# Peptides against a protein of PDB entry 5T59, part 169

Target 1, 112 residues: chain A of PDB entry 5T59
Amino acid sequence: TTPTMQSTSLLTEHLGYPPISLVDDIINAVNEIMYKCTNAMEKYLMQRNIIGKKDFSDEIKIGTAKLESLLENSVDKNFDKLELYVLRNILSIPSDLLEENRFRLLHHEKLV
Target 2, 90 residues: chain B of PDB entry 5T59
Amino acid sequence: EHIRFQRLVQVCNKALEESIRKLQSWEKIHECFPNYGQTREGIENLTVCQQQVIKLWSNLSRVEFDAIFHERSIEEKLNQLDDLINKARS

## One batch from the design tools (peptide; made by RFdiffusion4, then SolubleMPNN)

Design b2_p26_8_s1 (from b2_p26_8, 8 letters changed)
Fold by OpenDDE base, seed 2:
Structure b2_p26_8_s1 (fold): chain B 112 residues (1-112), chain C 90 residues (1-90), chain A 26 residues (1-26)
Amino acid sequence: as target 1 above (112 residues)
Amino acid sequence: as target 2 above (90 residues)
Amino acid sequence: KEEEEEKKEEEEFEKELKEEEEELES
């Protein structure tokens, strides 16, 4: 189930930031890492593009692009799952604590 | 009693592992470089490249994710959340 | 005892993750 407005507000107060912000940081990081990896791969191979009398520059560029696309799709799929899991199961408040009397408990613990 | 942060680390590791799985396949790598991979030197270069990329992926993800977790104080916050929930139920 | 509890938690996590995966794919 999608997190409620109440749980989001309570978690934001607890964390000091919205729960989605953590996920955003993670996703942004992995995307950056992904492109660093593919760029490194391309550069490494392009430095070794000539074997014998043949220049494989075009093949290397195309091949690296294919691998990048493959990795992008996999990252997107797996981290979408991660986002759902984190927001639903980790950064979540049990339903029994979503009662009005329990909201006070969260505020009380923060102040003490 | 503290389980949320452990699960966060686990799901992050799983997502990272599953994301890089295709690059761990030599067959998949070779398919992208069909002619280059038919040469001895090409095979050697691709082999080293594959190994280095996987290591780079692992190292960068560890460093960056640890930094995020630290900046967000997520271990402490999740432990506190676990404690709060446990206290409320006791 | 601690190892057993950790193992149980891991198993529960795997089940929950699988459920989320199935939901997302549907």
Scores: peptide ipSAE 0.032, ipTM 0.880, DockQ to the pose 0.101
Fold by OpenDDE base, seed 3:
Structure b2_p26_8_s1 (fold): chain B 112 residues (1-112), chain C 90 residues (1-90), chain A 26 residues (1-26)
Amino acid sequence: as target 1 above (112 residues)
Amino acid sequence: as target 2 above (90 residues)
Amino acid sequence: KEEEEEKKEEEEFEKELKEEEEELES
């Protein structure tokens, strides 16, 4: 099920930030990590680009780029699933808490 | 009693594990470096590189995600949410 | 007992995640 506007508002009040902000942080982090990993891989191999009398620099660059693309696609797909799951199943409010009386309860708990 | 934060950690780990899965395949790595990987030294370098990048992936993700969770106080907030839900249902 | 309960929770989570994946693919 898709999160409601009411759920988002209540969660924002509870968290102190919109639920999507957490997901954004996670996704931004993994993207940064991804490029750090691929960059490290390229640099490591480029320092070892000559074997014998052959220079493999071009192959290394192309190969690393292919791996980066592969990783990018995988990250995109898996973290799209993560986003959906988190917003629907973790950062969610059951319908019984969306009632007026329950809303008051949440407000009361915050004040106490 | 408290389940949401555990699920968050689990789904994060799952996404990270599935994302790096193909890089854990030696065959996939070798395919990207067909000529380089035909040399002894090339194989050695690729092997070390593969191991290092996987470790880097794991270590960086742990550090960064833990930092996010701390900065967002998400464990506490999710536990509180669980408590509120349980209280409302009682 | 705690380990068994944790395992059960993990299995339930995996099931839920699988269902979510199927929904995303459909």
Scores: peptide ipSAE 0.032, ipTM 0.879, DockQ to the pose 0.104
Fold by OpenDDE base, seed 1:
Structure b2_p26_8_s1 (fold): chain B 112 residues (1-112), chain C 90 residues (1-90), chain A 26 residues (1-26)
Amino acid sequence: as target 1 above (112 residues)
Amino acid sequence: as target 2 above (90 residues)
Amino acid sequence: KEEEEEKKEEEEFEKELKEEEEELES
């Protein structure tokens, strides 16, 4: 189920930042890594673009772009799943602790 | 006792692994370079390139994710969360 | 015992992840 506002507030207090911020960091990082990888691949192949008497530069550029797109799609898919899982199952508070009495206890533990 | 951070690491690794899976396929690589990959030298270059990019992916992700986890103190925070939950259920 | 518990946790994780994946795909 979707995290509640109460859960988000409590976790934000606990973490010192909103739970989504962690996910954002992860997603931003993987996106950066992705483009670094594809860029490195393109550069590596472009340095080796001539085989015999034939120049494969155009094919390399197109091919690398295709791989980038493939990787982008996969990253998007898998890290969307990650986001949902993390927010719902890791950065989450069990429903029993969201009850009023339990909520107070959490605050008490935080303050003491 | 502490399970949340372990799960975080696991799901991150899983997402990373599944994301790079297509690039681990030689067939997929070759499909993107149909003529280049028909040459011996081209195949060699693609092979090395594939290996390097996978290593780069793995290394960069390890470094960056560890940095994030450290900056966010997430292991400590998740362990504390587990402890709080366990205590509350006692 | 620890190994068995770890295995159980991993199985639970995989189950939960699968459920999340199914939910996302729906």
Scores: peptide ipSAE 0.032, ipTM 0.880, DockQ to the pose 0.102
Fold by OpenDDE base, seed 4:
Structure b2_p26_8_s1 (fold): chain B 112 residues (1-112), chain C 90 residues (1-90), chain A 26 residues (1-26)
Amino acid sequence: as target 1 above (112 residues)
Amino acid sequence: as target 2 above (90 residues)
Amino acid sequence: KEEEEEKKEEEEFEKELKEEEEELES
């Protein structure tokens, strides 16, 4: 079930913010975490880039970039699913509450 | 009766788990560092990286997501939503 | 002693990771 404008407005009133804002916060956070993870790995390995008089700096940079790309793709895929799930199943209002009488009740409950 | 927040936590954990799954594969890690990983020291370094990145992923996500949930008061709001729905159906 | 060396490396990494965590919390 796709969120309606009515449900979005009601949820925005209830939450104090649009439902999508929560998802945006989550996605922004995981993206930040992702890059911190890969950056930490790169820095750690770059501090240990020379083994047996051989410099592996280039390989480390390329390898870390590859892992980052893999992680990015996975994050995008899984958190797109998360977004859909949250908006459809968690931050949603059942159709019975979208009826006129229930709509008024919802507003009344919020104001009380 | 309160189910929405629990579901939110579950789906977040699931997304995080699935996202990091590929990095949990030693084969995936090693293939990104084919020559570096042929050395003893390289293997040791990569092993540490793999383990610690996974831990960092888990720890940071827990802290940041909890902060978001708190800032958005989402547990309370979702519980209230559940209560409202249940009340309307009673 | 090889295990001890590995442990030292892990500790070094943990220090770096803790710094990242602290930065996020601040």
Scores: peptide ipSAE 0.026, ipTM 0.866, DockQ to the pose 0.018

Design b2_p26_8_s2 (from b2_p26_8, 7 letters changed)
Fold by OpenDDE base, seed 1:
Structure b2_p26_8_s2 (fold): chain B 112 residues (1-112), chain C 90 residues (1-90), chain A 26 residues (1-26)
Amino acid sequence: as target 1 above (112 residues)
Amino acid sequence: as target 2 above (90 residues)
Amino acid sequence: KEKEEEEKKEEEEEKELEEEEEELES
């Protein structure tokens, strides 16, 4: 189920930041890592672009670009799943607790 | 009982593992470099490259995700959330 | 006993993740 506004507000208060911010950090990190990895691959292979008398620079560039695309698609797919799971099942409050009593409890705990 | 942080780590690891799965396939790597991979040296280079990138992926993800979790104090916060929920139900 | 319980929990969590993934794909 989709997180409610109330749940988001309560979790934001508890966490000190919106739940989505954690997911954003994770996704941003993996994207950065992804491009670092593909860049490293390209650089490594480009340093070894000549075998015998043949220059494989063009093939290396195209090949690494293809791998990057494959990785991008996989990252997008898997971390979209992660986002939904985290927001729905981890950073969530059970519906039975989304009553005024729970809200007051959270405020009480914060103030104590 | 604390469960949420454990789940977070698990799903993060799962997402990372599934994301890199294609690069773990030699066949997929070779397909991207059809002529380069027909040479002995090319195969050697691709093999090393594949191993290095997978290690880089693993190492960077571990470091960065741990940093995020620490900066966000997420283990503590999720444990507290579990405790609050359990307390509310008791 | 504790290890077995942890393993069961991990399996349950994996199932939950799979169910969520299926819902996402639908």
Scores: peptide ipSAE 0.021, ipTM 0.870, DockQ to the pose 0.102; fails the geometry check
Fold by OpenDDE base, seed 5:
Structure b2_p26_8_s2 (fold): chain B 112 residues (1-112), chain C 90 residues (1-90), chain A 26 residues (1-26)
Amino acid sequence: as target 1 above (112 residues)
Amino acid sequence: as target 2 above (90 residues)
Amino acid sequence: KEKEEEEKKEEEEEKELEEEEEELES
């Protein structure tokens, strides 16, 4: 089930930020890490581009680009799944807590 | 009793592991460098490169995700959420 | 007992994750 506006509001109040913000941080981080990894790979291999008087620079660039694309696709797929799971199952409020009396309880706990 | 943060860590690790799985395949690495990988020295370089990038992936993800979790106080917040839910159901 | 409970919880979480993955792919 998709999170309701009510649950999002309550979680935002509890967390101090919207639930999606956490996921955004995670996704942004992994994307940054991904490009750091592929960049490091390319640099390492480009420093070793000459073997037996043959220059493999072009092959290294193409190969690294292919690996980057492969990694990008995998990251996108797996972290889309992560986003869905986190928002539905981790950052979620059971229906019984969405009642008015439970809402008051959340406010009470926050203020105490 | 506290389960949500544990789940968060688990699914994060799963996503990271599945994402890097393709780079852990020597066959896939070699396919990207067909001629380079036909040389002894090339194979050695690719092997080291593969190992280093996987380590870099693991280390950076650990550091960055831990920082995010700390900045967002997510363990504490999720534990509190678990407590609230349990209290409401008791 | 505690170990068994933890294992069961992990299995349930894995199942839930798989279900969400299937929903996303559909």
Scores: peptide ipSAE 0.021, ipTM 0.868, DockQ to the pose 0.102
Fold by OpenDDE base, seed 4:
Structure b2_p26_8_s2 (fold): chain B 112 residues (1-112), chain C 90 residues (1-90), chain A 26 residues (1-26)
Amino acid sequence: as target 1 above (112 residues)
Amino acid sequence: as target 2 above (90 residues)
Amino acid sequence: KEKEEEEKKEEEEEKELEEEEEELES
């Protein structure tokens, strides 16, 4: 089920920020981590690019780029799934709380 | 009683684990460095590199995600949400 | 028993995640 505007509003009030903001933080973080990892790989291997008087710099750059692409695709796929799950199942309001009386309850609890 | 934050942690870990799965495959790593990986020294370097990047991935993820969860007070907020739901259903 | 209940809960959550994954892929 897709989150409703009402759910988003209630959750935003409760959290102090829109639910999507949390997901955005997570996704931004993993993207940053991803590139730090691939950069570290490239640097590590480039420091070890000469073996038996042969320079493997080009192969290292290409290979690391391929790994980065694989990781990018995997991150995108898996964190899209994460976003969906979090917004639908974790940062969600059950239907019984979307009723008028329960809506009031949420507001009341905040005021107390 | 409190379930949402636990689920959040679980799905985050799952996403992280699945994302790094390709890099955990030696075959995939080796395929990216076909000539480099034909040398003994190259294999050794790739092995260490693979281990280091996986460790870096795990460590950075832990630190950054914990920071996010703290900054967003998400454990407290999700626990409160669970409490509200439970109260409404009682 | 407590451990078994926790494991069952984790399995259920994993199943829910898998269902969401299937929906996303559809």
Scores: peptide ipSAE 0.021, ipTM 0.869, DockQ to the pose 0.103
Fold by OpenDDE base, seed 3:
Structure b2_p26_8_s2 (fold): chain B 112 residues (1-112), chain C 90 residues (1-90), chain A 26 residues (1-26)
Amino acid sequence: as target 1 above (112 residues)
Amino acid sequence: as target 2 above (90 residues)
Amino acid sequence: KEKEEEEKKEEEEEKELEEEEEELES
């Protein structure tokens, strides 16, 4: 079930912020974490780029970039699924609460 | 009775676990460093690197997601939502 | 029993997530 404008409004009032804001925070966080991880990996390996007489700096840079791309794609796909699930199934209002009477009830509960 | 926050945590964990799955594969890591990984020292470095990045991923995600959940008061809000729904259906 | 019930709930939610994934792929 796709979220409605009415449900979004009600949830925004309840949460104090739009439902999508939570998802955005999560996605932004994981993206930041992702790049911190790949950066740390590259730095660690670049500090160990010479083995014997051979310099592996170029291979390390290319390899870490490939892993970053792989992780980026995986994060994108999995958190798109997360976004869909959260907005449809967690941050959702059942149809029976979308009626005018139920709307007033929610408002009343907030004020009391 | 309260189910939404539990679901949120579960789907977050699932997304995190599935996202890092490829990096948990030694074969996949090794493929990215074909020559480096043919050396003993290179294998050792990659092994440590893999372990460290996975730990970093886990630790950072826990800290950051907990912070988000706290700042957004999402557990309380979702519990309240569950209560409202249950009350309306009673 | 409580642990088993929690595990069952987790399995059910996992199935629900899988269903959403299938819908997303469609």
Scores: peptide ipSAE 0.021, ipTM 0.868, DockQ to the pose 0.105; fails the geometry check

Design b2_p26_8_s3 (from b2_p26_8, 10 letters changed)
Fold by OpenDDE base, seed 5:
Structure b2_p26_8_s3 (fold): chain B 112 residues (1-112), chain C 90 residues (1-90), chain A 26 residues (1-26)
Amino acid sequence: as target 1 above (112 residues)
Amino acid sequence: as target 2 above (90 residues)
Amino acid sequence: EEKKKEEEEEEKFEKELEEEEKKLES
């Protein structure tokens, strides 16, 4: 089921931040890591660009770019799935807790 | 009883694993460097590079994700959420 | 006993993840 506005509000109160903020942190982190990895790969190979009498610099740049694109597409796909799963199944409030009586319980627990 | 944080860790690991899957394929790596990979030294360099990237991916993701989870206190918050749900249903 | 419970929870998780993947693909 799709998260409701009410569930988002309750979770925000409980967490101290909107649920989406956690996902954003995760996605931002993996993107940073991704580019660090591809950059490291390019640098490593560029330091080893000459084999014998042949310079492979152009091929290395193109090849690394292809790998980056491949990784980027995979990250995008898999972390989109992650986002949906987290928001729907982990950072979610069951319907029974959205009732008035259960709402009070959440407030009570927070204040105690 | 506490399952949400465990699931969070699992889904994060799954996403990370699936994201790096194709880079773990030697065939995919070699396809990107067709001429470079025809040389002995090139193969050696690509092999080391592949291993290093995978290790870097794993290490950085672990450190960064753990930092996020700590900063967001997500384990505690998710455990509390599980407890609240269980209490409500008791 | 505890191992069995963990396996059951893991199975549930995998099923739920698969369902979300299907939803995303649609």
Scores: peptide ipSAE 0.040, ipTM 0.887, DockQ to the pose 0.102
Fold by OpenDDE base, seed 1:
Formats: C-alpha cells, sequence, structure tokens
Structure b2_p26_8_s3 (fold): chain B 112 residues (1-112), chain C 90 residues (1-90), chain A 26 residues (1-26)
C-alpha cells in the first residue's frame, strides 16, 4: 500500500530527511552514471570510426543513441519498481506501530 | 534480525543488473551497428566497448551508491528501524 | 543455520519484490 503521511513523518524524523530523498539520490546517481556510460561508449567508438576506407561516424552516433534510449527505458522501468519497493517495504512503518499508542512510544524512545 | 538494509542493497543490485542486461546482449549491440559490426575491426571494437561499458556501469554504481548510503547513514538508520520494530513487537 | 536463514530471507525478498512488480504492472 501507499505510505501514509504519518509513516512519512515518522521516518523523516528518524532519518533526518524524507524517505523519498534517498530514492531521489539513487535515481539521480544512476541517471548520471547512465549518461557517463553512453558518452564513454560514443567517444570510444568515435575514436575508431574509420575502418578501412569507410567512415562509420554517422552509424556510430545513431547506434549509440539507440543504445542510450534502450538503457534509459530499462533504467526508468527498473528504478520505478525500486522506488515503489523501497518506499513501501523498506522505508516503511508497520501498521501496528502507526497506532496512536505505538506512535507515542516511538516518539518517546527517540526523545529519551 | 536486520533485514531492511540487506533488502535495500539487494533491490539496488537487482535494478542495476536488470538495467544493464540488454547491453550485455551481443545481439542487441550488433543490431545498433549493423554495418560497423560486419567488419572484423568493428566487431573487435564493439566487443571491447561492450565490456568496458559494463565494467564502468558496475564500478560507478558501486562507488556512487556506497557514497549515498554513507552520506544518508542508511544502514545504521535501517538497523535502528528494525530494532525499534522488533522491540515494539516483543 | 545462519546460511539457511539468509537463504530464507532472500527468498522472502524475492517474493516480495515479485509482488511489488505485479502491482506496478497492474
Amino acid sequence: as target 1 above (112 residues)
Amino acid sequence: as target 2 above (90 residues)
Amino acid sequence: EEKKKEEEEEEKFEKELEEEEKKLES
């Protein structure tokens, strides 16, 4: 199920930051890594663009772009799943602890 | 006893692995460079390129994700969360 | 015993992940 506002508040207090911030960091990182990888690939191949008498620069550019798109789609899909899983199952508070009495106890434990 | 951080690492690794899976396919790589890949030198270059990209992906991911986890103190925080939950259930 | 417990936890994780994936697909 979707995280509750109460869960988010408690986790934010516990973590010192909103749970989504961790996910954002992860997603931003993988996106950066993705483009670094594709850029490296393009540069590597462009340094080797001439085979015999033929110049494959255009094909390399197009091909690398296609691979980038493929990777982008895969990253988006898999890290969307990751986001949902992390927020729902890892950075989550069990329902029994979200009850009023349990909620107070959590605050008490933190403050003491 | 502590399961959340382990799961975080696992799901991150899974996402990274699945994301790069298609680039691990020689067929997919070759399809993007149909004429270039018909040359001997082209095949060699693509092979090396593929290997390097996969390694770069893995290395950068490890470094960056570990940095994030450290900066966010997530292992400690998740362990504490597990402990709190377990204590509450006892 | 520890290895067995770890394997069980991994299996549980995989099942949970699969369930989450199914939810996302729906």
Scores: peptide ipSAE 0.044, ipTM 0.889, DockQ to the pose 0.102
Fold by OpenDDE base, seed 3:
Structure b2_p26_8_s3 (fold): chain B 112 residues (1-112), chain C 90 residues (1-90), chain A 26 residues (1-26)
Amino acid sequence: as target 1 above (112 residues)
Amino acid sequence: as target 2 above (90 residues)
Amino acid sequence: EEKKKEEEEEEKFEKELEEEEKKLES
């Protein structure tokens, strides 16, 4: 099920930020980590680009780029699933708490 | 009693594990470096590189995600949410 | 005992995640 506007509003009040902001932080972090990893890989191999009398610099660059693309695609797919799961199942409010009386309860708990 | 934060951690770990899975395949790594990987030194370098990248991935993700969770106070907030839901159902 | 409970919860979560993935595919 898709989160409702009411759920988003209530969660924003509870969290102090929109639920999507948490997901954005996670996704931004993993993307940064991903590129740090691929960059580290390239640099490591480029420092070892010559074996014997052969220079493998071009192959290393191409190969690392391929791995980066592979990782990018996997990150994209898996964290899209994560986003949906988190927003639907973790950062969600059951229907019984969306009723008027329960809304008041949430407000009361915040004030007390 | 408190389940939401646990699930958050689990789904994050799952996403991280699945994302790095293909890089854990030696065959996939070797395929990207067909000539380099035919040399003894190349194989050694790729092996070390693969191990280091996986470790870097794991360590950075742990540190960064923990920082996010702390900054967002998400464990506390999710526990409170669980409590509110449980209270409402009682 | 606590470890067993944790393992059981993990298994339940994995099943839930799998179901969610199936929903995304459909």
Scores: peptide ipSAE 0.035, ipTM 0.886, DockQ to the pose 0.104
Fold by OpenDDE base, seed 4:
Structure b2_p26_8_s3 (fold): chain B 112 residues (1-112), chain C 90 residues (1-90), chain A 26 residues (1-26)
Amino acid sequence: as target 1 above (112 residues)
Amino acid sequence: as target 2 above (90 residues)
Amino acid sequence: EEKKKEEEEEEKFEKELEEEEKKLES
C-alpha cells in the first residue's frame, strides 16, 4: 500500500523529518560509496598498469568503467526495491491508527 | 516486540549484498580485463583489487549507514512506532 | 521460544520483501 498524505504527516511529526529523507540519506550514501569504490579500484590498477613491456592503461580504464556501470545498475535496482519496502512496510502507519481517535492519541503521546 | 528497525537493517544489508554480488564474481572481474588477466601478475593484482573493493564497500557502507541511523535516531523512533501500534491494538 | 519467534519473523520478512520485489518488477 502506498503511503497516504496523512501517514506521511504523522510520521514526519513522529520522526522529526519526512520518511523519504531517511531513504534519501541511504541512497545518497550508497551512491557516494559506489563511486569511491570504483575510483579506488581504478587507481589501484592504474598504479599497476605496466606488466613486462605492455601498458594496460586503456584496458584498465575500460574495464573499470564497465564494472562501475554494472554496479551502478545493480545499486539503482536494489535500492529502488529498498525504498519501496521501507516506505510501505517500515515507515508506515496501520489504518487503525489513522482513525481520528487514534490520531489524537498519537499527538497526545508525542506532547507528553 | 520491536521489529521495524530489525527489518530496516536487514533490507539495507540485502540491498548492499545484492548490489555488490556481481563484483564478487571472479569471472565477471576477469572478463572486464581479458588481456590483463591473462598475465600472472595481472591475475594477482585483480585478485587483490577485488578483495579490497569488496572490503571497502562493506566497511564504508557499515560506517555510513550506522551514522545515518544514529543521526536520524531511527532505532528509537521505530521502536516507539512499534510500541504505539501495539498499544493501539491492545 | 524466543528464537522460534525470531525465526518466524524472519520468514515473514523474507516473504514480504519478495512480494515487494515482485510488485516492482511487474
Scores: peptide ipSAE 0.041, ipTM 0.888, DockQ to the pose 0.101

